# Ledger of designs, part 58: peptides against a protein of PDB entry 6UG1

Target 1, 304 residues: chain A of PDB entry 6UG1
Amino acid sequence: SNEERKRRKYFHMLYLVCLMVHGFIRNEWINSKRLSRKLSNLVPEKVFELLHPQKDEELPLRSTRKLLDGLKKCMELWQKHWKITKKYDNVGLYMRTWKEIEMSANNKRKFKTLKRSDFLRAVSKGHGDPDISVQGFVAMLRACNVNARLIMSCQPPDFTNMKIDTSLNGNNAYKDMVKYPIFWCEVWDKFSKKWITVDPVNLKTIEQVRLHSKLAPKGVACCERNMLRYVIAYDRKYGCRDVTRRYAQWMNSKVRKRRITKDDFGEKWFRKVITALHHRKRTKIDDYEDQYFFQRDESEGIPD
Target 2, 301 residues: chain A of PDB entry 6UG1 as posed
Amino acid sequence: SNEERKRRKYFHMLYLVCLMVHGFIRNEWINSKRLSRKLSNLVPEKVFELLHPQKDEELPLRSTRKLLDGLKKCMELWQKHWKITKKYDNEGLYMRTWKEIEMSANNKRKFKTLKRSDFLRAVSKGHGDPDISVQGFVAMLRACNVNARLIMSCQPPDFTNMKIDTSLNAYKDMVKYPIFWCEVWDKFSKKWITVDPVNLKTIEQVRLHSKLAPKGVACCERNMLRYVIAYDRKYGCRDVTRRYAQWMNSKVRKRRITKDDFGEKWFRKVITALHHRKRTKIDDYEDQYFFRRDESEGIPD

## One batch from the design tools (peptide; aimed at target 1 V17 C18 V21 K115)

Design b2_p24_1_s4 (made by RFdiffusion4, then SolubleMPNN; from b2_p24_1, 10 letters changed)
Fold by OpenDDE base, seed 1:
Order: sequence, then C-alpha cells, then structure tokens
Structure b2_p24_1_s4 (fold): chain B 304 residues (1-304), chain A 24 residues (1-24)
Amino acid sequence: as target 1 above (304 residues)
Amino acid sequence: TFEELLSLFDEEQKKLIEELLKDL
C-alpha cells in the first residue's frame, strides 16, 4: 500500500539517523587522549617518519609513496596488535530485512550496548569485532597526528524493497555478509590533495580511488546485507561528510534511486542530518574533495 | 521499533538521537 511505502520510508530515515549518530559517537570515543597515548607507542619512529614525509619538490609522488609505505607498515603493526577478532552478534550493523525488523519488534532482545569504557579496553587489548578493530586503527593513526577519517557505510533497511518475504535464503553465509566492510579508514594525502582509502581489517588493502573501489560490494549475495548508499566520513575535528560519491561508480544511475536523497524533500532532510553532525568549519581539504566529486559527477553523466 | 533501535544506545546516545530527531 501507499501507507506501507510511507512507513518503510520513515523507518529508513529513523534507522539512518541512529546509524549516523552511532558513527559520530564512535568517532568521539576514538579521539580519547588516554587511548591515543597507548596507541602511539605501537608505532616506531621509522614508521612515524614515513607517515610524515618531507615534501619532495622535484617529485611529489615520492612523498605519497612514503606515506603509502607508512600506512602499509601501520596495517602490519595493527594486525600484530589485534589478538582476537570476535564475530558480529547476528548481523552487526549490516542491513536487516523488513521481516527481521518485524520479528525483532516482538523479541525484546537486550542488545548489549558497548559502553565507552568497554570500547576503550577492547581497542587497548586488541579484542573485539571488525568494526572496533577499524575504529581502533583510525585512533592509532590519529595518535600519530595523521589526518585519518572514520568511514561508515550506513545500512538502513531498503525502503525501495516492498516485498514482505525478503527471506534471505537462510544460507546467506556470514562469510558473504562480511566480505565487504561497513567501517574503514581514509587518510588525507597532502601531496596529491586526495583521500587514500585504507581497509586494515577485511580486505587489508590501501587504495587511491579514482573511478571504483574494491570496498564497493559486488554480487547479489554481498549486496543483500551491504548496499553502498550512505558512506559517511567522520574526521578528527568532528566533521561529518557524505563521501558516497567516491565509492559509488554509478551514483546517478543506480545508487541515488536507493537513497532518501532521490527527491528534493529527502535531499533537504539528509542535508539537515549532515549539518547537525558537522561540528567544524569548512577547510581547503573539503574544497579539493568537492572538486573531485564534481569531476566524478561530470564523468558519470546524467543517466538517460 | 524505535524503542528497540534506541535500546542499542546508552542514555547519552539516546538524548543525542532525540535532539537530532527534534531538529528533523
């Protein structure tokens, strides 16, 4: 019905706000000065120097290469630090079906909310789920004075799916769900004026995204619980930005149709949410990023 | 339900969500 369509749209919006607030709070927690002091000790001086290369005036690319090598070594150090990767409880922050949402409404499952103290202890010990691990990696880079963002791929229920029985074939293995990350890192390259994508946990990859990312879910089974729709960046200064354009090859033709921002009302509403979570002034980094997004929109074209 | 979604958050997190929802 039209009523059920409105209900699913509203519930999608509500769920999206809660996910974006969760990302904001986790971004605050990883700014802990106590955690920063502990995590800085994991990074040797030689690796710190690679993270902060001098500007090569002859070839700026040499400075970017040093930064990439430093980030690679940081991923290796992080893997040595991380002792226990816990499985997600159920689906974690991956996308729920409408049926799972309806069934959960009947089951007062006490979701054990992770407290700030427990999070900081988990990161410090290297014991937690993949999301905690990524968040801790961002904290380690920030502890080394690297301009690292926490990236969250928000997975609200699909309001465009009007089917009642989205019985995910019960065999959608935990492996297919976790094949692509929900959380990752971006690092600002001051030499190339670009964000570097870092997945320290799932794919263990570093990318300079041009047209597509390896972090973008591919295949039906992976897209059932992980649809690239809302990729939100949280920086060390409490900036909040929609960076979906970086990771979406087909933003205009495919991704926009599955976003609340498909219409003017949804666009205005989503801008309010971003503005409420954006606690810093605009910088030249935002200008370079917006220029890159503009060029990506022009290169994709308007879908026919 | 909204209440179940809020059950994922502590009281400080719930207040922040409630504030953001009032501004929406």
Scores: peptide ipSAE 0.114, ipTM 0.791, DockQ to the pose 0.312
OpenDDE base, seeds 2, 3, 4, 5: peptide ipSAE 0.035, 0.036, 0.084, 0.092; ipTM 0.737, 0.741, 0.784, 0.785

Design b2_p24_2 (made by RFdiffusion4)
Pose (drawn by RFdiffusion4):
Structure b2_p24_2 (pose): chain A 301 residues (1-169, 173-304), chain P 24 residues (1-24)
Amino acid sequence: as target 2 above (301 residues)
Amino acid sequence: EEEEEEFLEKLLEETEKDFEEYME
């Protein structure tokens, strides 16, 4: 019914706002001073110097390379620090079905509250699922004074799914791509470097294509790329989906609430509500990348 | 924690009002 259609649109908006805000608060917890000081001693002087390379006037590229080596070394040592990698209970933060949600609302059960202290204890011990692991990785980079963003792919239920049944055909297929990952700024190449230290264990300087965007019909059942939100040290919140969307204006726009005007205005209201800093020059360099990327997409196939 | 909850509730209430005004 048109009524259920409207409810799905609203609940989608509601769940999305909650997800984005959880990203905002989790990023705050990541900045915890007490935790940062402990995680910093995990980084040797050699790697620390690689993470803060000297300006190389003749060839800025060499500085970028040193940072990549440093990022690689950090990924490696984080693989060692993280001793216990749990499985997501049930579905984690991957996209759920309307049926699944309706049924979760029905069954109230018992839910262990988490809070901030428990999160900190888990990151210091090295116990957690991949979300906790990557988030802790970002906290470590920040304790070393690198401009590290936390990236979250918000996966609210699909408001474009009109079906009354909503059934699907596997765990391994859900976890193929991450919900959380990291970005680090390169002041030499003036670009954001994408880092996934937990799932794909890769570092990529995304230009026009990214390894992180999910592919194949089966894998996209639980992970439909729509809202890629980047949170930074100074409490910025930016929609970074353009970096990770091969067909942003075609394929992805149909699945976002921003396809109509009311939707874009509303979404902007939330982003602004979550962006608690003023514009820097880096924001401009990023907007320039997005503009060029937006104009290079062209006609679809 | 209380400030976080109040912030979230404010955003949810604003979302509800904007949606109702859109439906009208």

Design b2_p24_2_s1 (made by RFdiffusion4, then SolubleMPNN; from b2_p24_2, 11 letters changed)
Fold by OpenDDE base, seed 5:
Structure b2_p24_2_s1 (fold): chain B 304 residues (1-304), chain A 24 residues (1-24)
Amino acid sequence: as target 1 above (304 residues)
Amino acid sequence: DEEYKKFLEELLEKLKKEFEEYEK
């Protein structure tokens, strides 16, 4: 019905805001001074120096290579720190089906929200789910004065799915779900004027994204609970930016059709949400990023 | 923590009202 379409659109919007705020809260928690002091001690001086290379005036690419090597070593250090990767409770922050939402609404299950103190303890001990691990990795880089963003791929229920029953059948559903991350890191490369993508936990990869990312879900089974639609970046100064364009090869032709921003109302509404979560002034880094997104939109073209 | 929860609740209510007004 038209009513069910409206209900699903509304619930998608509400759920998206809740997810974006969850990312904001986690981004605040990882700025903990107490956590920062503990995590900085995990990084040896030689690795710190690689994270802060001098500008090579002859070949700026040498400076980027040092930064990339420093980030690789930080991933290795983080793997040594992280002792226990817990499975997600149910589906974690991956996409729920409409049936799962309806069944969960009927079941007054108190979602046990992780407290700030419990989060900080989990990160400090190296015990938690993959999301806590990624968030802790971002905290470690920030503790080393690296301009690292927390990235969240927000997975609200698919309001474009009008099926009554959206049950996901399959024994491998969890394996397919966790194949691609929900949280990752970006690091600003001041030499190339680009964001470097870092997945320290899932794929254990570092990328300089040009047209596509390895972090973008591929295949039907993986996309059932992880649709690349809302990739939100949270910086150490409480900036909030939509960075979906970096990771979406087909933003205009495919991704936009699955976003609330497919129409002018949804675009205006989503911009209000981003603005409400964006607590810093614009910088030249934002200008370089917007220029990159513009060039990516021009290169994709207008969908036929 | 409580202030942030309250801000969230207020933001959610505001966004709810804005949505309900647009779908009229």
Scores: peptide ipSAE 0.028, ipTM 0.651, DockQ to the pose 0.765
OpenDDE base, seeds 1, 2, 3, 4: peptide ipSAE 0.027, 0.024, 0.028, 0.027; ipTM 0.652, 0.574, 0.659, 0.652

Design b2_p24_2_s2 (made by RFdiffusion4, then SolubleMPNN; from b2_p24_2, 12 letters changed)
Fold by OpenDDE base, seed 4:
Structure b2_p24_2_s2 (fold): chain B 304 residues (1-304), chain A 24 residues (1-24)
Amino acid sequence: as target 1 above (304 residues)
Amino acid sequence: SSKYKEFLEKLLKELEEEFKKYEE
């Protein structure tokens, strides 16, 4: 019905806000001074120097290569620190089906909300789920004075799916779900004027995204619980930005149709949500990022 | 924290008011 379409759109919007606020809260917890002091001790001086290379005036690419080597060594150090990777409880923050949502409304299951103290303890001990691990990695880079962002791929239920029963049958559903991350890191390269993408936990990869990301879900089974629609960046100064354009090859032709921002009302609403979560002034880094997004929109063209 | 609950409650209320205007 038209009513059920409206209800699913509203519930998608509500769920998206809850996810974006969750990302904001986790980003605040990452900024813990107590955690920062502990995590800085994991990074040797030689690795710290690689994270902060001098500008090579002859070949700026040499400075970027040092930064990339420093980030690779930080991923190796982080893997040594992280002792226990727990499985997600149920589906974690991956996309739920409409049936799972309806069934959860009937079950008064108290969501065990992780407290700030428990999060800080989990990161400090190296014991937790992959999301806690990625968040801790961002905290370690920030402890080393690196301009690192927490990235969250928000997975609200698909309001474009009007099927009543969306039960996902299959023994491999968990493996396919966790094939691609929900949380990752971006690091500002001051030499190339670009964000570097870092997945320290899942794919264990570093990339400079041009047109395609390795973190973009591929294949039907992986996309059932992980649809690239809302990739939100949280910086160390409490900035909040939509960075979906970086990771979406086909933003205009495919991704936009599955976003609330497909219409003018949804675009205006989503801008209000971003503005409410954005607690810093604009910087030259934002100008370089917006210029990159503009060039990506021009290069995609208007879908025929 | 109470502050995030209040922020969420405010944002939800603003959302509900905007959603009513979208149904008109």
Scores: peptide ipSAE 0.030, ipTM 0.710, DockQ to the pose 0.784
OpenDDE base, seeds 1, 2, 3, 5: peptide ipSAE 0.028, 0.024, 0.027, 0.023; ipTM 0.683, 0.571, 0.681, 0.607; seed 1 fails the geometry check

Design b2_p24_2_s3 (made by RFdiffusion4, then SolubleMPNN; from b2_p24_2, 9 letters changed)
Fold by OpenDDE base, seed 5:
Structure b2_p24_2_s3 (fold): chain B 304 residues (1-304), chain A 24 residues (1-24)
Amino acid sequence: as target 1 above (304 residues)
Amino acid sequence: EEKYKEFLKKLLEETEEEFKKYEE
């Protein structure tokens, strides 16, 4: 019905706000001074020096290569620190079906919210789900004075899916779900003027994204619970930015059709939500990023 | 913790109001 379409659109909006606020809260928690002091001790001086290379005036690419090597070593150090990767409770922050939402609304299940103290303890011990692990990795890089962003791929229920039953019948549903991350890291490369993508936990990869990322879900089964629609970046200064354009090869032709921002109302609303979560002044880094997104929009062209 | 509930509450209320206005 038209009413069910409206209900699903509205519920998608509310759910998206909750997810984006969750990312904001986790981004604040990883700025803990107490956690920072503990995590900085995981990084040897030689690795710290690689994270902070001098500018090579002859070949700036040499400085970027040092930073990339430093980030690789940080991923290796993080794997040594992280002792227990817990499975997600149910689907974690992956996309729920409409049926799962309706069934969950009827079940007064008290979701045990992770407290800040419990989160900080989990990161410090190296015990938690993959999301806590990624968030802790971002905290470690920030503890080393690296300009690292927490990235969250927000997975609200698909308001464009008007099927009554959206049950997922796959035995491999969990494996397909966790094939691609929901949280990852970006690091600012001051030499190339680009963000470096780092997945320290899932794919264990470092990318300089040009047109596509390995972190973008591929295949029907993987996209059932992880659709690339809202990739939100949270920086150490409480900046909040939509960085979906970096990871979406087909932003205009495919991704936009699955976003609330497909219409002017949704675009205006979503900009208000981003603005409410963006607690810093604009910087020259934002200008370079916006220029990159503009060039990516021009290169994709207007969808026919 | 309460500051996050208030902040979330505000964003949810603003979302409800904007959605109502769009559906009128």
Scores: peptide ipSAE 0.529, ipTM 0.931, DockQ to the pose 0.952
OpenDDE base, seeds 1, 2, 3, 4: peptide ipSAE 0.527, 0.527, 0.525, 0.527; ipTM 0.930, 0.930, 0.930, 0.930

Design b2_p24_2_s4 (made by RFdiffusion4, then SolubleMPNN; from b2_p24_2, 10 letters changed)
Fold by OpenDDE base, seed 4:
Structure b2_p24_2_s4 (fold): chain B 304 residues (1-304), chain A 24 residues (1-24)
Amino acid sequence: as target 1 above (304 residues)
Amino acid sequence: EKKYEEFLKKLLEELKEEFEEYEK
């Protein structure tokens, strides 16, 4: 019905805001000075030097290579720090079906909200789910004065799915769900003027995204609970930016149709949410990023 | 925590009102 369409759109919007606020709160928690002091001790001086290479005037690419090597070593150090990877409770922050939402509304399951103190303890000990691990990795890089962003792929329920029964019957549903991350890291490369993508936990990969990312879900089964639609970046200065364009190969033709921003109202609404979560002034880094997104939009073209 | 809960409540109320206006 039209009413159910409106209801699902509304619920998607509210759920998206809750997820984006969750990301904002986690981004604040990882800025903890107490946590920073503990995590800086995980990074040896030699690795710190690689994270802060001198500018090579002859070949700036050498400086980028040092940074990439430093980030690789940081991932290895982080794997040594992280002792216990917990499974997600149920589906974690992956996408729920409409049926699961309706059933959960009837069951007052007290979601055990992780407190700030428990989060900081979990990161400090290296005991937690993959999302906490990624968030802790971002905190470690920030402790080393690296301009690292927390990235969150927000998974609100699919408001474009109008099926009554949206149950997922797959035996491998959990394995397919966790194949791609929900949280990852980006690091600013001051030499190339680009963001470097880092998944320290799931795929354990570093990439310089040009047209597509390895972190973008591929295949029907993986996309059931992980649809790339809202990739939000949270920086150390409480900036909030939509970076979906980096990770979406087909932003205009495919991804936009699954976003609230498919219409003018949804675009304005989503801009208000971003603005409410963006607590810093614009920088030259934002200019370089916006130029990159513009070039990506032009290169994709208008979908036929 | 409380500050973010209040912020979230306010934001959700504002976004609800905007949605209700758009769907009229």
Scores: peptide ipSAE 0.131, ipTM 0.789, DockQ to the pose 0.803
OpenDDE base, seeds 1, 2, 3, 5: peptide ipSAE 0.148, 0.031, 0.106, 0.131; ipTM 0.799, 0.645, 0.773, 0.789; seed 1 fails the geometry check

Design b2_p24_3 (made by RFdiffusion4)
Pose (drawn by RFdiffusion4):
Structure b2_p24_3 (pose): chain A 301 residues (1-169, 173-304), chain P 24 residues (1-24)
Amino acid sequence: as target 2 above (301 residues)
Amino acid sequence: SFDELLSEFTEEHKELVEELMKDV
């Protein structure tokens, strides 16, 4: 019914707001001073110097390389620090079905509250699922004074799914791509470097294509790329989906609430509500990348 | 889950969500 259609649109908006705000608060917890000081001693002087390379006037590229080596070394040592990698209970933060949600609302059960202290204890011990692991990785980079963003792919239920059944055909297929990952700024190439230290274990300078965007019909059942939100050290919140969307104006727009005007205005209201800093020059360099990327997409196939 | 997400929010964050959803 048209009524159920409207409810799905609203609940989608509600769940999306909650997810984005969770990203906002979790990013706050990541900045914890007490935790940062402990995680910093995990980084040797050699790697620390690689993470803060000197300006090379003749060839800025060498500086970028040193940072990449540093990022690689950090990924490696984080693989060692993280001793226990749990499985997501049930579905984690991957996209759920309307049926699954309705049924979760029905069954209230008992839920162990988490809170901030338990998160900190888990990151210091090295115990957690991949979300906790990558978030902790970002906290470590920040303790070393690198401009690290936390990236979250918000996966609210699909408001474009009109079906009354909503049934699907695997765990391994869900976890192929991450919900959380990291970006680090390169002041030499003036670009954001994408880092996934937990799932794909890769570092990529995304230009026009990214390894992180999910592919194949089976994998996209639980992970439909729509809202890629970046949170930074100074409490910025930016929609970074353009970096990770091969067909943003075609394929992805149809799945986002921003396809109509009311939707875009509303979404902007939330982003602004979550962006608690003023505009820097880096924001401009990023907008320039997005503009060029937006104009290079062209006609679809 | 939705309930797990809400459990982590302070009163201020719940009020913010409600304010953002008011004109919907």

Design b2_p24_3_s1 (made by RFdiffusion4, then SolubleMPNN; from b2_p24_3, 11 letters changed)
Fold by OpenDDE base, seed 1:
Structure b2_p24_3_s1 (fold): chain B 304 residues (1-304), chain A 24 residues (1-24)
Amino acid sequence: as target 1 above (304 residues)
Amino acid sequence: TLEELLSLFSEEQLKLIEELLKDL
């Protein structure tokens, strides 16, 4: 019905706000001075120097290569620190079906909310789910004075799916779900004026995204619980930015149709949400990023 | 449900969500 379509749209909006606020709060927790002091000790001086290369005036690319090597070594150090990767409880922050949401209505499951103290302990010990691990990695880079962002791929229920029963095939569902991350890191390269993408936990990859990301879900089974629609970046200064354009090859032709921002009302509403979560002044880094997004929109073209 | 989604948050987190939702 038209009423069910409206209900699903509004529930999607509410769910999206809750996810974006969750990302904001986790980004605040990883700014903990106590955690920063502990995590800085994991990074040897030689690795710290690679994270902060001098500008090579002859070949700026050499400075970027040093930063990339430093980030690779940080990823290796983080893997040594992280002793226990817990599975997600159920689906974690991956996308739920409408049926799961309706059935969950009847089951008052006491979700054990992770408190700030428990999070900081989990990161410090290297014990937790993959999301906590990525968040801790961002905290370690920030402890080394690296301009690292927490990235969250927000997975609200698909309001464009009007099917009642989306029975997901049970046996491989978890493996397909966790094939691509929900959380990752971006690091600012001051030499190339670009964000470097870092997945320290899932794919264990570092990339300089031009047109395609390895972190973008591919295949029907992976996209059932991980649909790239809202990739939100949280920086160390409480900036909040939509960076979906970086990871979406087909932003205009495919991704936009599955976003609340497909219409003017949804675009205005989503801009209010981003503005409410954006607690810093604009910087030249934002200008370079917006220029890159503009060039990506022009290069994709207008969908016919 | 909304209750299960809200159960993922602490009381402090719920207050922040409520504040954010009032401004939207």
Scores: peptide ipSAE 0.038, ipTM 0.756, DockQ to the pose 0.310
OpenDDE base, seeds 2, 3, 4, 5: peptide ipSAE 0.026, 0.026, 0.067, 0.032; ipTM 0.672, 0.702, 0.788, 0.731; seed 4 fails the geometry check

Design b2_p24_3_s2 (made by RFdiffusion4, then SolubleMPNN; from b2_p24_3, 8 letters changed)
Fold by OpenDDE base, seed 4:
Structure b2_p24_3_s2 (fold): chain B 304 residues (1-304), chain A 24 residues (1-24)
Amino acid sequence: as target 1 above (304 residues)
Amino acid sequence: SFEELLSLFSEEDLKLIEELLKDV
């Protein structure tokens, strides 16, 4: 019905705001000075120097290579620090079906929220789910004065799916769900003027995204609970930016159709949400990023 | 659940969420 379409759109928007605010709060928590002091001690001086290479005037790519090597070593150090990776409770922050949402609304369960103190303890001990681990990795890089962003792939329910969702039951569903991350890191490369993508936990990969990312979900089964639609970047200065264009190959042809921003109302509303979560002034880094997104939009073209 | 997600928020965070949803 038209009413059910409106209801699903509303719940999509509600979930999206909640997920984006959650990302903002986690980004604030990882800026903890107490946590920063502890995590900086995990990084040896030699690795710190690789994270802060001098500018090679002859070949800026050499400086980028040092930074990449430093980031690789940081991932190795982080794996040694992280002792216990917990499974997600149910589906974590992966996409729920409409049936799961309806069933959860009827069950007034007191859910135990992770408090800030518990989060900081979990990161400090190296005990938690993959999301906490990624967030802690971003905190470690920030503790080393690296311009690292927390990236969140927001997974609101699919308002374009008008089918009655069959329950995704089965052990294979969890493996397919966690195949691709929801949280990852980006690091600013001041030499190439680009963001470097870092997945320290799931795929354990570093990439310089040009057209395609390894972190973009592929295949029907993986996309059931992880659809790349809203990739939000939270920086150390409380900036909030939509970076979906980096990770979406087919932003205009495929991804936009599944976003609230498919119409002018949704675009204006989503801009208000981003603006409310963006607590810093614009920088030259934002200019380089916007130029890259513009070039990516031109190169994709208008879908036929 | 959705309630799990809502339980992550302070009352101030919930007010912010409500404000961002007023135009919906």
Scores: peptide ipSAE 0.244, ipTM 0.842, DockQ to the pose 0.738
OpenDDE base, seeds 1, 2, 3, 5: peptide ipSAE 0.222, 0.241, 0.242, 0.139; ipTM 0.836, 0.841, 0.841, 0.813

Design b2_p24_3_s3 (made by RFdiffusion4, then SolubleMPNN; from b2_p24_3, 9 letters changed)
Fold by OpenDDE base, seed 2:
Structure b2_p24_3_s3 (fold): chain B 304 residues (1-304), chain A 24 residues (1-24)
Amino acid sequence: as target 1 above (304 residues)
Amino acid sequence: TLEELLSLLTEEQKQLIEELLKDV
C-alpha cells in the first residue's frame, strides 16, 4: 500500500539518523585523551616517522609510499594488540529485514548498551567486535597525530524492498554478512591530496580508491545485509561528510535509487542531518575532496 | 536493534533525532 511505503520510508530515515548519530558518538569516544596516551605507546618511533614523512619535492609519490608503509606497519601492530575479536551479537549494525524489525519491536529485551567506559576498556585491552577494533585503530592513528577519519557504512532497512515477507532464506551465513566491513578508516595523504582507505580488521587492506573500492559489497548474499548507500566520514574535529561517492562506482545509476536522496525532499532532509552532525568549519581538504567527487560524477556520466 | 541504538543516545541526541524527523 501507499501507507506501507510511507511507513518503510519513515523507519528507513529513523534508522539512518540513529546509525549516523551512533557513528558520531563513537567518533567522540575515539578522541579520548586517556585512550590516546595508551595507544600512542603501541607505535614505535620508526613507525611514527614513516607516518610523518618529509615532503619529497622531486617525487611526492615517495612520501606517499612512506606513509603507506607506516600505515601497513600500524595495521600489523594493531593485529598484535588485538587479542580477541568477538562475533557480533545477532547482526550488529548490518542491515535488518523488515520482518526482523517488526519482531524486534514486539520484544522489549533489556539490551546491555556498551558505555563509553566499557568501550575505552575494550579498546585498551584489545577485546571486542570488529567495529570496536576499527574504531580503536582510528584512535591509535589519531594518537600518532595522523588525520584519520572513522568511516561508517550505514545500513538502514531497505525502503525500496516492498515485499511483505523479507525474511532471509536461512542459508545466509554469518560469513556472508561479515565478508565486507561496516566500519573502516580513511587517512589524509597531504602529498597526493587524497584520502587513503584502510580496512585494518576485515580485509586487512590499504587502497587509494580511484574508481572502485575493495570494500564495496559484491554478490547477492553479501548485499542482503550490507548495501553500500550511506558511507559517512567522521573526522577528528567532528566533521561529518557523505563520502559514498568514493566507494560507489555506480552512484547515479544504482546507488541513488536506494537512497532517501532520490527525491528533492529526501535530499534536503539528508543535508539537514549532515549539517546537524558537522561541527567544524570547511577546510581545503574538503575542497580537494569535493573536486574529486565532482570528477567522479562527470566520469560516471548520465546513466543510460 | 533500534532500542539498542536509542539507548546509546543522550536526551539531547534523542531530541535532535526527533527534530530531524518532525517534517517526515
Scores: peptide ipSAE 0.241, ipTM 0.839, DockQ to the pose 0.841
OpenDDE base, seeds 1, 3, 4, 5: peptide ipSAE 0.239, 0.239, 0.238, 0.223; ipTM 0.838, 0.839, 0.838, 0.832

